# Ledger of designs, part 59: peptides against a protein of PDB entry 4AID

Target 1, 242 residues: chain A of PDB entry 4AID
Amino acid sequence: FDIKRKTIEWGGKTLVLETGRIARQADGAVLATMGETVVLATAVFAKSQKPGQDFFPLTVNYQEKTFAAGKIPGGFFKREGRPSEKETLVSRLIDRPIRPLFVKGFKNEVQVVVTVLQHDLENDPDILGMVAASAALCLSGAPFMGPIGAARVGWVDGAYVLNPTLDEMKESKMDLVVAGTADAVMMVESEIQELSEEIVLGGVNFAHQQMQAVIDAIIDLAEHAAKEPFAFEPEDTDAIKA

## One batch from the design tools (peptide; made by RFdiffusion4, then SolubleMPNN)

Design b2_p13_7_s4 (from b2_p13_7, 6 letters changed)
Fold by OpenDDE base, seed 1:
Structure b2_p13_7_s4 (fold): chain B 242 residues (1-242), chain A 13 residues (1-13)
Amino acid sequence: as target 1 above (242 residues)
Amino acid sequence: PKSLSDEEILALI
């Protein structure tokens, strides 16, 4: 097995990005670990456009499926069926920053699936899922102009906290999720309790600074493990408006 | 891509 791994220290936790062991049938596949939380992201894209396709058919599916009754405390048997509210929200958090980064005119079907394999009850798999999805797309050969990074920022005892634990979040006055490229903040989602605009903007900047190490880690992984880029030339539609 | 402005960020909060 040609297994490639990148490991970084990130917010006082070890982040591991691994490819080549699992889901080899996908165009890109990344196993991401932070603490004892583990996610698998897969990216698959069609090699042709459907006739008459008028929009970009990107589907993102985040899943917290209880594969291990007994390692996820409180994992009631969620019947296979409708995504939970959390799964729906996190699927959107992943979709929002990645959708604009596909090459204009690319209308081949793209499917991103993020599956939570393990949860430590400390590290939320949503941020880890965003990072893993970004990495899987960068490995896939799809015409994706990533990577994105992502971070959660808390405000605890008058300080910013990178990727607060579920226990630290109970004391946090801010739940700020940021996603971006190396150069751009692309998505913000927040819940805030009586904080100044200065503290919030400072939190966005803190998130964007802290995600650079993740972006660099995805780039390094892609340099060593990415597939050949899919040959895509957009039809020059600007020549038809003259 | 274009980065969100401070005004665009504050409008999302």
Scores: peptide ipSAE 0.347, ipTM 0.906, DockQ to the pose 0.842
Fold by OpenDDE base, seed 4:
Structure b2_p13_7_s4 (fold): chain B 242 residues (1-242), chain A 13 residues (1-13)
Amino acid sequence: as target 1 above (242 residues)
Amino acid sequence: PKSLSDEEILALI
């Protein structure tokens, strides 16, 4: 196996991005670890457009599988192949920042699957899943103008906390999830308890600053492990529907 | 891509 690994310290935790060990049949595959939380992101894209495809067919699927349920609180056996509310929300959370980064006119099917393999009960797999999905897309050769970074920001004891633990989040007045490129904030999702707009905007800026190390780590991993870019030239037909 | 403005961020809160 040609295993490539990037390790960084991020918010006082070790973030590991690994490729080449598992899911090698995907276009991109990244095993991401923070603490003892482990996710596998896979990106697969069709090499042709379906006849009559009029929209970009991106599917994002975040899954907390039953084999991780021994470490996931409330992981009742989903006997039904429907995503939970959490899985649906996190799938959207990953989808929102990545969707606009695909090259305009690309209408090949893209499937991103994030699978929680392990949960430590401290580090939420959602942020790790966003990072892993970004990395998997950057490795895939898909016409994706990433990477994105992501961060959760808490407000604990009058300070910003990067990726607070589930226990620190109980004391946090803010649950702020930010995703962006190196240069742009692409998505914000927030739950806030009686904080000023200044603190919230400061939290977004803090998140965007702190995610740069993750963006750089994905770039470094991609330099060593990315596939050749898929040759895609948009047909000039999407310029005529102004 | 265009970054969200502070006004766009504040409108999401």
Scores: peptide ipSAE 0.336, ipTM 0.902, DockQ to the pose 0.861
Fold by OpenDDE base, seed 5:
Structure b2_p13_7_s4 (fold): chain B 242 residues (1-242), chain A 13 residues (1-13)
Amino acid sequence: as target 1 above (242 residues)
Amino acid sequence: PKSLSDEEILALI
């Protein structure tokens, strides 16, 4: 096993990005850990476009499956077959920032699967899932112009808090999820209680600043573990208008 | 990619 690992301290928690141990059949696969929350992200892409494919067929699937009966709240009754509301929302949170970062004209099928393997009841797997999905795509060789970083920002006791715990979030006046590249804020999602626009914009800037360490960690992991870039030449779409 | 502007961010909130 050629295991590559990057470890950083991030928001007072240890973030670990690991590849080469699990899901080696995927194009990219990352085991990400923050605290005791653990996610597996896999990226798989088709090496050819399907005949008649007219849109970019990206599928993102976030799953909080009951693999650990006892460490996941509600772990006894998730009927196989329908995503929860949370799983649907988090799948969209991952999709939104990554979809625009694929090379224009790439229409090969891409599947990103994020599976929650463990939940510590402190660290929400969503941010970790976004980071892991980004890392898995960067490792895959897909024509993805990432990485993205992601962060959650709370507003607790009149201060920004990076990736607040689920308990700290009960006292937070803000649930702000930001995703972006090194240079760009790509996605914002927020739930806010009576905060000024200045505090919210400051929260976005704080998130974007704090996610740089994650972006750098993904880049460092990719430099050591990425597959060769898939040779994709976009069809000259100007040749169809002549 | 283009970053969201402050106005684009505020329109999402």
Scores: peptide ipSAE 0.333, ipTM 0.902, DockQ to the pose 0.874
Fold by OpenDDE base, seed 2:
Structure b2_p13_7_s4 (fold): chain B 242 residues (1-242), chain A 13 residues (1-13)
Amino acid sequence: as target 1 above (242 residues)
Amino acid sequence: PKSLSDEEILALI
């Protein structure tokens, strides 16, 4: 098995990105681990456009599957069913920053599936899911202009905290989720309690700075494990305004 | 892609 792994220290935790062991039938597949939280991201894309396809058919599906007898907080044994509110929200958090990074004119079906395999009750799988989805897309050969990084920022005791634990978040005056490329903040989602605009903007900048190590880790993984880029040339009418 | 401006960020908060 050709297993590639990247390991970095990130916010005082070990982030592991692994490919080549699991989900080999996908175009890209990444097993991401932070603490004891484990997610599998898979990216699959169609090699042709459907006749009459007029929009980009990207589907992002985040799933907290209880394969283990561990309680995900608020997860009773969900039989195959409608996504939870959390799963719907996190699917959107992943979708928002990645959707604009596909090459214009690309209308082949793309499916990103993020499955939570394990949850440690400290590290939220949402950020890890964003990172894993980005990595899986970069490995897939899809015309995706990533990677994206992602980070959660808290504000605890007058300081920024990268990817606060679920317990640290109870004391945080900020829940700031940021996603971006190396050069661009693409998405911000925030819940803030009585903080100045300066602190919030500083939090976005802190997040964007801290996600660079993740972006670099995805690039390094992709250099060693990415599939050949899918030969896609947009029609000249779909002028790439970068 | 263009980065969100500080004004765009502040409008999302």
Scores: peptide ipSAE 0.352, ipTM 0.907, DockQ to the pose 0.868

Design b2_p13_8_s1 (from b2_p13_8, 7 letters changed)
Fold by OpenDDE base, seed 3:
Structure b2_p13_8_s1 (fold): chain B 242 residues (1-242), chain A 13 residues (1-13)
Amino acid sequence: as target 1 above (242 residues)
Amino acid sequence: MIKSIDVAAVLRA
């Protein structure tokens, strides 16, 4: 197996991105690890558009399986078949920043699946899932204009904290999730307790700066492990309206 | 209070 791995230090933690060992039947597949939290992201895309497809059919599915649930606070019996509120929320957090980065006119079906394999009770798998999904798409050959990075920012003792632990988040006055490209912020989600707009905007900037190392790590992995780009010519839909 | 800003919706406008 041709296993490629990128390792970086990020926010005082080791981030590992690995491809080539697991889910090789996918177009892209990345095993991402931070601490003892482990996620698998897979990207699959159709090689043709369905007849009459009028919208871009992107599906993102974030899943915390029952074997990881023994290490997830509140991981009581997931009834088969319906996403939890958390799984629904994190699926949207991944979807929102990636959806606009697909080449305009691409209407082939795309499925991104993020599976939590392990949780350490310190590192939330949501940020790791966003990073892994970005990396899997960059490896897939899909017409995706990523990578995205992602970061969580806390505000603890009058300072920004990159990817606070679940315990540090109890003391944080801010839960700020940011996703973006190298050049632009694509998504902000925030829960704020009595903080100024200046502190929040500073947190967005801090997140965008700190995610650059992750973006660079995904690019380096893709240079060594990406599939050939899918040959996609957007139909010149402007020529049909004349 | 969760404020979601779809910055991607803002950048597409």
Scores: peptide ipSAE 0.010, ipTM 0.545, DockQ to the pose 0.078
Fold by OpenDDE base, seed 4:
Structure b2_p13_8_s1 (fold): chain B 242 residues (1-242), chain A 13 residues (1-13)
Amino acid sequence: as target 1 above (242 residues)
Amino acid sequence: MIKSIDVAAVLRA
């Protein structure tokens, strides 16, 4: 097994990104760990466009499977076959920042699947899933202009907290999820309790700064483990502006 | 040790 691993300290926790051990049949596959929370992200893309494909067919599926459900709050009540509200939300949180980063004109089918394998009840697998999905895409060879990073920001005791635990989030006046590239914020989702716009904007900036270490970790992993880029030339749409 | 980054210092830089 050609196992590549990147380990960083991130928000006072160890983040591990690993590839080459599992899901080797995918175009990209990353096992991401933070604390004892573990997710597997896989990226698969079609090597051709379907005839008559008029839109970019990206699907993102975040899943907290029943084998992890014994460690996931409410997991015991998950009926097989219907996404939970959380799974639906997190699938969108992953989709939104990655969708615009695919090369314009690329209309091959792309499937991103994030599977929660373990949950520690402290580290939410959603942020970890976003990071893992980004890494899996960067490894895949798909024409993806990532990586993205992601971060959750809390506001606890008058300070920003990077990736608050589930217990710290009970005391947080903010649940701010940010995703972005090295250069740009791509997505913000926020639930706030009567905080000023200044505090929220400061939280976005804090998140974007704190995710750089994750972006760099994905780049370093990709330099050592990425597949050859898929040969895709964007249609020269500049020829239509003449 | 919650690494509180003084974000007020980052927003003023």
Scores: peptide ipSAE 0.009, ipTM 0.527, DockQ to the pose 0.041
Fold by OpenDDE base, seed 5:
Structure b2_p13_8_s1 (fold): chain B 242 residues (1-242), chain A 13 residues (1-13)
Amino acid sequence: as target 1 above (242 residues)
Amino acid sequence: MIKSIDVAAVLRA
């Protein structure tokens, strides 16, 4: 197996991005680890557009499988069925920043699946899932103008905290999730308790700065492990205005 | 009252 791994220190935690061991049938696949939280992201894309496809068919599915729930407090056997509220939310958190980064006119089916394999009860798998999904897309050869980075920012004891633990988040006055490219913030989601707009904006800037190390780590992994770019020529949309 | 601030709209302006 040609296993490629990138390891960085990020917010006082070790982030590991690995490819080539599992899910080799996907176009891109990344095993991401932070602490003892582990996620698998897979990206698969169709090599042709479906006849009559009028929109970009991107599907993002984040899943916290019950096998990880052996440690998750309140882990009732999620009945086979509807995604939880969390799974639905995190699927949207991943979708929002990546959707606009696909090459305009690309309408091949794209499926991103993020599966939580392990949860340490300290590191939330959502940010890790965003990072892993970005990495998997960059490895896939899909016409994706990533990577994105992601970060959670807390406000604890009058300071920004990068990717606070679940326990630190109980003391945090801010739950700020940011995703972006090297050059731009693509998505912000925030839950805030009585903080100034200045602190929130500072948190977005802090997140964007701190995610650069993750972006660079994804680029380094992709330079070594990415598939050849899928040859996509956008149809000249000027020809359909006749 | 949880105010979601679309800060992404503010930073794109």
Scores: peptide ipSAE 0.015, ipTM 0.578, DockQ to the pose 0.074
Fold by OpenDDE base, seed 1:
Structure b2_p13_8_s1 (fold): chain B 242 residues (1-242), chain A 13 residues (1-13)
Amino acid sequence: as target 1 above (242 residues)
Amino acid sequence: MIKSIDVAAVLRA
């Protein structure tokens, strides 16, 4: 196995991004670990466009499967087939920042699947899933203008907390999820309790600053493990307006 | 209350 690994310290926790061990049949595959939370992200894309395809067919599926249910509350009740509310929400959190980063005119089918393999009950798999999905796309050879980073920011005892634990989040007055590139914030989702706009804006800036180490880690992994870029030339749609 | 923050407003501040 040609295993490539990047390890960084991030918010006082070790983040590990690994490729080459699992899901080698995918275009990109990343095993991401933070604490004892483990996710597998896979990216697969079609090598041709379907005839008459008028939109970009990106699908994102985040899944907390029942084999991780030894640590996931409510894992017994996940009947096969329908995503939970959390799985639906996190799938959208991953989709929103990545969708606009595909090369304009690319209409080949893209599927991103994030599977929670283990949950430690401290580190939420959602942020880790966003990071892993970004890394898997960067490794895939798809015409994706990433990476994205992601971070959760809490507000505990009058300070910003990067990726608060599930227990720290009970004391937090903010649940702020941010995703972005090196240069731009792409997505913000927030739940806030009686905080000023200044504190929330400062939280977005803090998140964007703190995700740079993750972006750099994905770039370093991609330099060593990315597939050859898929040769895609967008059809010159500007020539039809003449 | 989930507030979607206008990212474009945040980046201009």
Scores: peptide ipSAE 0.011, ipTM 0.593, DockQ to the pose 0.084

Design b2_p13_8_s2 (from b2_p13_8, 5 letters changed)
Fold by OpenDDE base, seed 1:
Structure b2_p13_8_s2 (fold): chain B 242 residues (1-242), chain A 13 residues (1-13)
Amino acid sequence: as target 1 above (242 residues)
Amino acid sequence: MIESIDVLAELRA
């Protein structure tokens, strides 16, 4: 097995990105670990466009499977087949920043699946899932202009906290999720309790700075393990408007 | 072969 691994220290926690062991049938597959929380991201894309396809058919599915339910709050009552509210929200958090980064005119079907394999009850799988999905896309050969990074920022005892634990989040006045590229913030989602705009903006900047190490880690992994880029040439639609 | 690319980026907040 050709297993590539990248390990970084990130916000006082070890982040591991691994490829080549699991889901080798996918175009890209990444096993990501932070603490004892483990996710598998897979990216698959069609090698042709469907006739008459008029939109970009991207599907993102985040799943907290029942086999991890012994460590996942609420996992025991998930009826097979319907996503929970959390799974729906996290699927959107992953979709929002990645969708704009596909090459314009690419309309082949793309499926991103993030599966929570283990939960430590300390590290939330959502940020880890965003990072893993980004890495899986960068490895896939799809015409994706990533990577994205992601971070959660808390505000505890008058300071920013990178990727607060579930216990630290109970004391946090901010739940700020940011995703972006090296150069730009692509998505912000926030729940805030009586904080100034200055503190919130500072939190976005803090998140964007802190995610650079993750972006660099994904690039390093892709340089060593990415598939050959899919040959895609967008149809020159600009020539028909003359 | 497991190639470990360990980059210790200590981003301690």
Scores: peptide ipSAE 0.006, ipTM 0.350, DockQ to the pose 0.026
Fold by OpenDDE base, seed 5:
Structure b2_p13_8_s2 (fold): chain B 242 residues (1-242), chain A 13 residues (1-13)
Amino acid sequence: as target 1 above (242 residues)
Amino acid sequence: MIESIDVLAELRA
């Protein structure tokens, strides 16, 4: 196996991004670890467009599979086949920032699957899943203008906290999820308890600053492990206005 | 249709 690994310290935790061990049939595959939370992101894209395809067919599927639930106290037997509310929400959180970053005119099927393999009950796999999905896309060769980073920001004891634990989040007045590129914030999702707009905006800026280390880590991994870019030339849409 | 990667099959191998 040609295993590539990037390790960084991020918010006082070790983030590991690994490729080349599992899901090698994917265009991109990343095993991401933070604490004892582990996710696998896979990116697969079609090498041709379907006849008559009129929209960009991106699907994102975040899954907390029952095998990971074996260590989760109260892991309800997820009824096979229907995503939970959390899985649906996190799938959208991943979709929102990545969708705009595909090259305009690319209408090949793209599937991103994020599977939670392990959950430590401290580190929520959603942020890790966003990071892993970004990394998997950057490795895939798809015409994706990433990476994105992601961060959760809490407000605990009058300070910003990067990726608060589930226990710290109980004391947090803010659940702010931010995703962005090196240059731009692409997505903000927030639940806020009686905080000023200034604190919230400061939280977005804090998140964007803190995610740069993740963006850099994905770039470094991609430089060493990315597939050759898929040869895609967008049709010159200027010719249809003539 | 992109075939779903059987992640479980690979983790068992």
Scores: peptide ipSAE 0.013, ipTM 0.504, DockQ to the pose 0.018
Fold by OpenDDE base, seed 4:
Structure b2_p13_8_s2 (fold): chain B 242 residues (1-242), chain A 13 residues (1-13)
Amino acid sequence: as target 1 above (242 residues)
Amino acid sequence: MIESIDVLAELRA
C-alpha cells in the first residue's frame, strides 16, 4: 500500500487526510479524520461521454451508514434506499461548490460518494465530507479546478468559532457553512439568529481565511498522490454557446 | 429557513 497522509492542526483540532489504503479502485479516494469523526470520499469519473449527453452528469451522494449509527445522533434505522433529509442537504452542500469547478464542456459521468464511517458526536461529518470530496476529486485526475476548502463558522460568546462542536453549536447564534477556492468563495449557507449583516460577512471572510490551510493541505496531498490528469479537450462547438 | 446568499454577488457590489 502506498499510503500518503497529510496532517494539519485546524481550528484547534487535528485534520488528517489519507489516501492509498481504502477504495483504491476509485479514481480518487480520501479518508478524512477530524477528532474521531471519519469519512471516506470517493470520486469516480467515466473515461468517455455518453452519446447524446447534453448536460454535465455530476452525482454527489453523502451517506451515513448504519454501521456508524451507534455513534450518529438520531441514527435510527435509515431505511435502505432513500437518503435522509440530512443526507440530501449535505449532498447539495458538497455539490454546489464543486459543480462550477469542472472544466466547461466536460460531460463525462462523475460520481462523488462521501460515506460517514465514524462519528464522534462532536465534529459534524458534513464539513469533513466537503473537504474529503474536494481532496478525492483533486487526486482523481478528473478535470476539476479545485481544491475547495470548507468551514463552518459559529458565533459563540461574541467571537467567531471555526468548526464548532455540536455542543458549542447549541450556544452559537450562527451556523455558517462556507466553501471556496483559494481565490473565491463558491458557496455560502447560513442559519442566523439575530446577528448583523456585518457579523455574517465577517464570518464568511473568517471562513475563507481559515480554509486556506485545508486547501494547502489538499494541494500538498495531491502533489504526492494525484493521478495523472485525464486528457480532456472540449470540442469547439461547446465554446460557441457561451 | 436556509437562505442561500449569493455572497459573491454581494461582496462584489
Scores: peptide ipSAE 0.008, ipTM 0.520, DockQ to the pose 0.089; fails the geometry check
Fold by OpenDDE base, seed 3:
Structure b2_p13_8_s2 (fold): chain B 242 residues (1-242), chain A 13 residues (1-13)
Amino acid sequence: as target 1 above (242 residues)
Amino acid sequence: MIESIDVLAELRA
């Protein structure tokens, strides 16, 4: 096993990104850990386009498996087969920032699957899932212009809090999820309670600054463990205008 | 209410 691991301190917690131990049949696979929350992200992509494919067929699936359910708040016995509202929401949170970062004209099927393996009841798997998905794509060789980072920002006792615990979030006046590249914010989702626009914008900036360490960690992991880039030449759409 | 703020659109204005 050629196991590569990156470990950083992030928001007062240890973030671990690991590849090479599990899901080696995927194009990219990352085991991500923060506290005792553990997720597996896998990225797979088709090596050819389907005949007549007219759109980019990206599918993102976030799933919280029932074996972790003894530690998932609100995790009633999920009937096997349909995503919960949370799983659907988090799948979209992952999809939205990554979709624009694929090379234009790439229409091969891409599947990203994020599986929650363990939940510590403190660290929400959603942010960790976003990070893991980004890392898995960067390792895959797919024409993905990532990485993205992600962060949740709370507002507790008049201050920004990076990736608040589930208990800290009860006291937070803000639930702000931000995803972005090193250079740009790509996605913002927010639930705000009686806060000024200035505080919210400050939260976005805070998130973008704090996610740089994660972006750097993904880059470092990819430099040591990424597959060779898939040889993709976009059809020169400019040749049809001549 | 999940408000998606296109911050990029607002920062470009």
Scores: peptide ipSAE 0.009, ipTM 0.528, DockQ to the pose 0.090

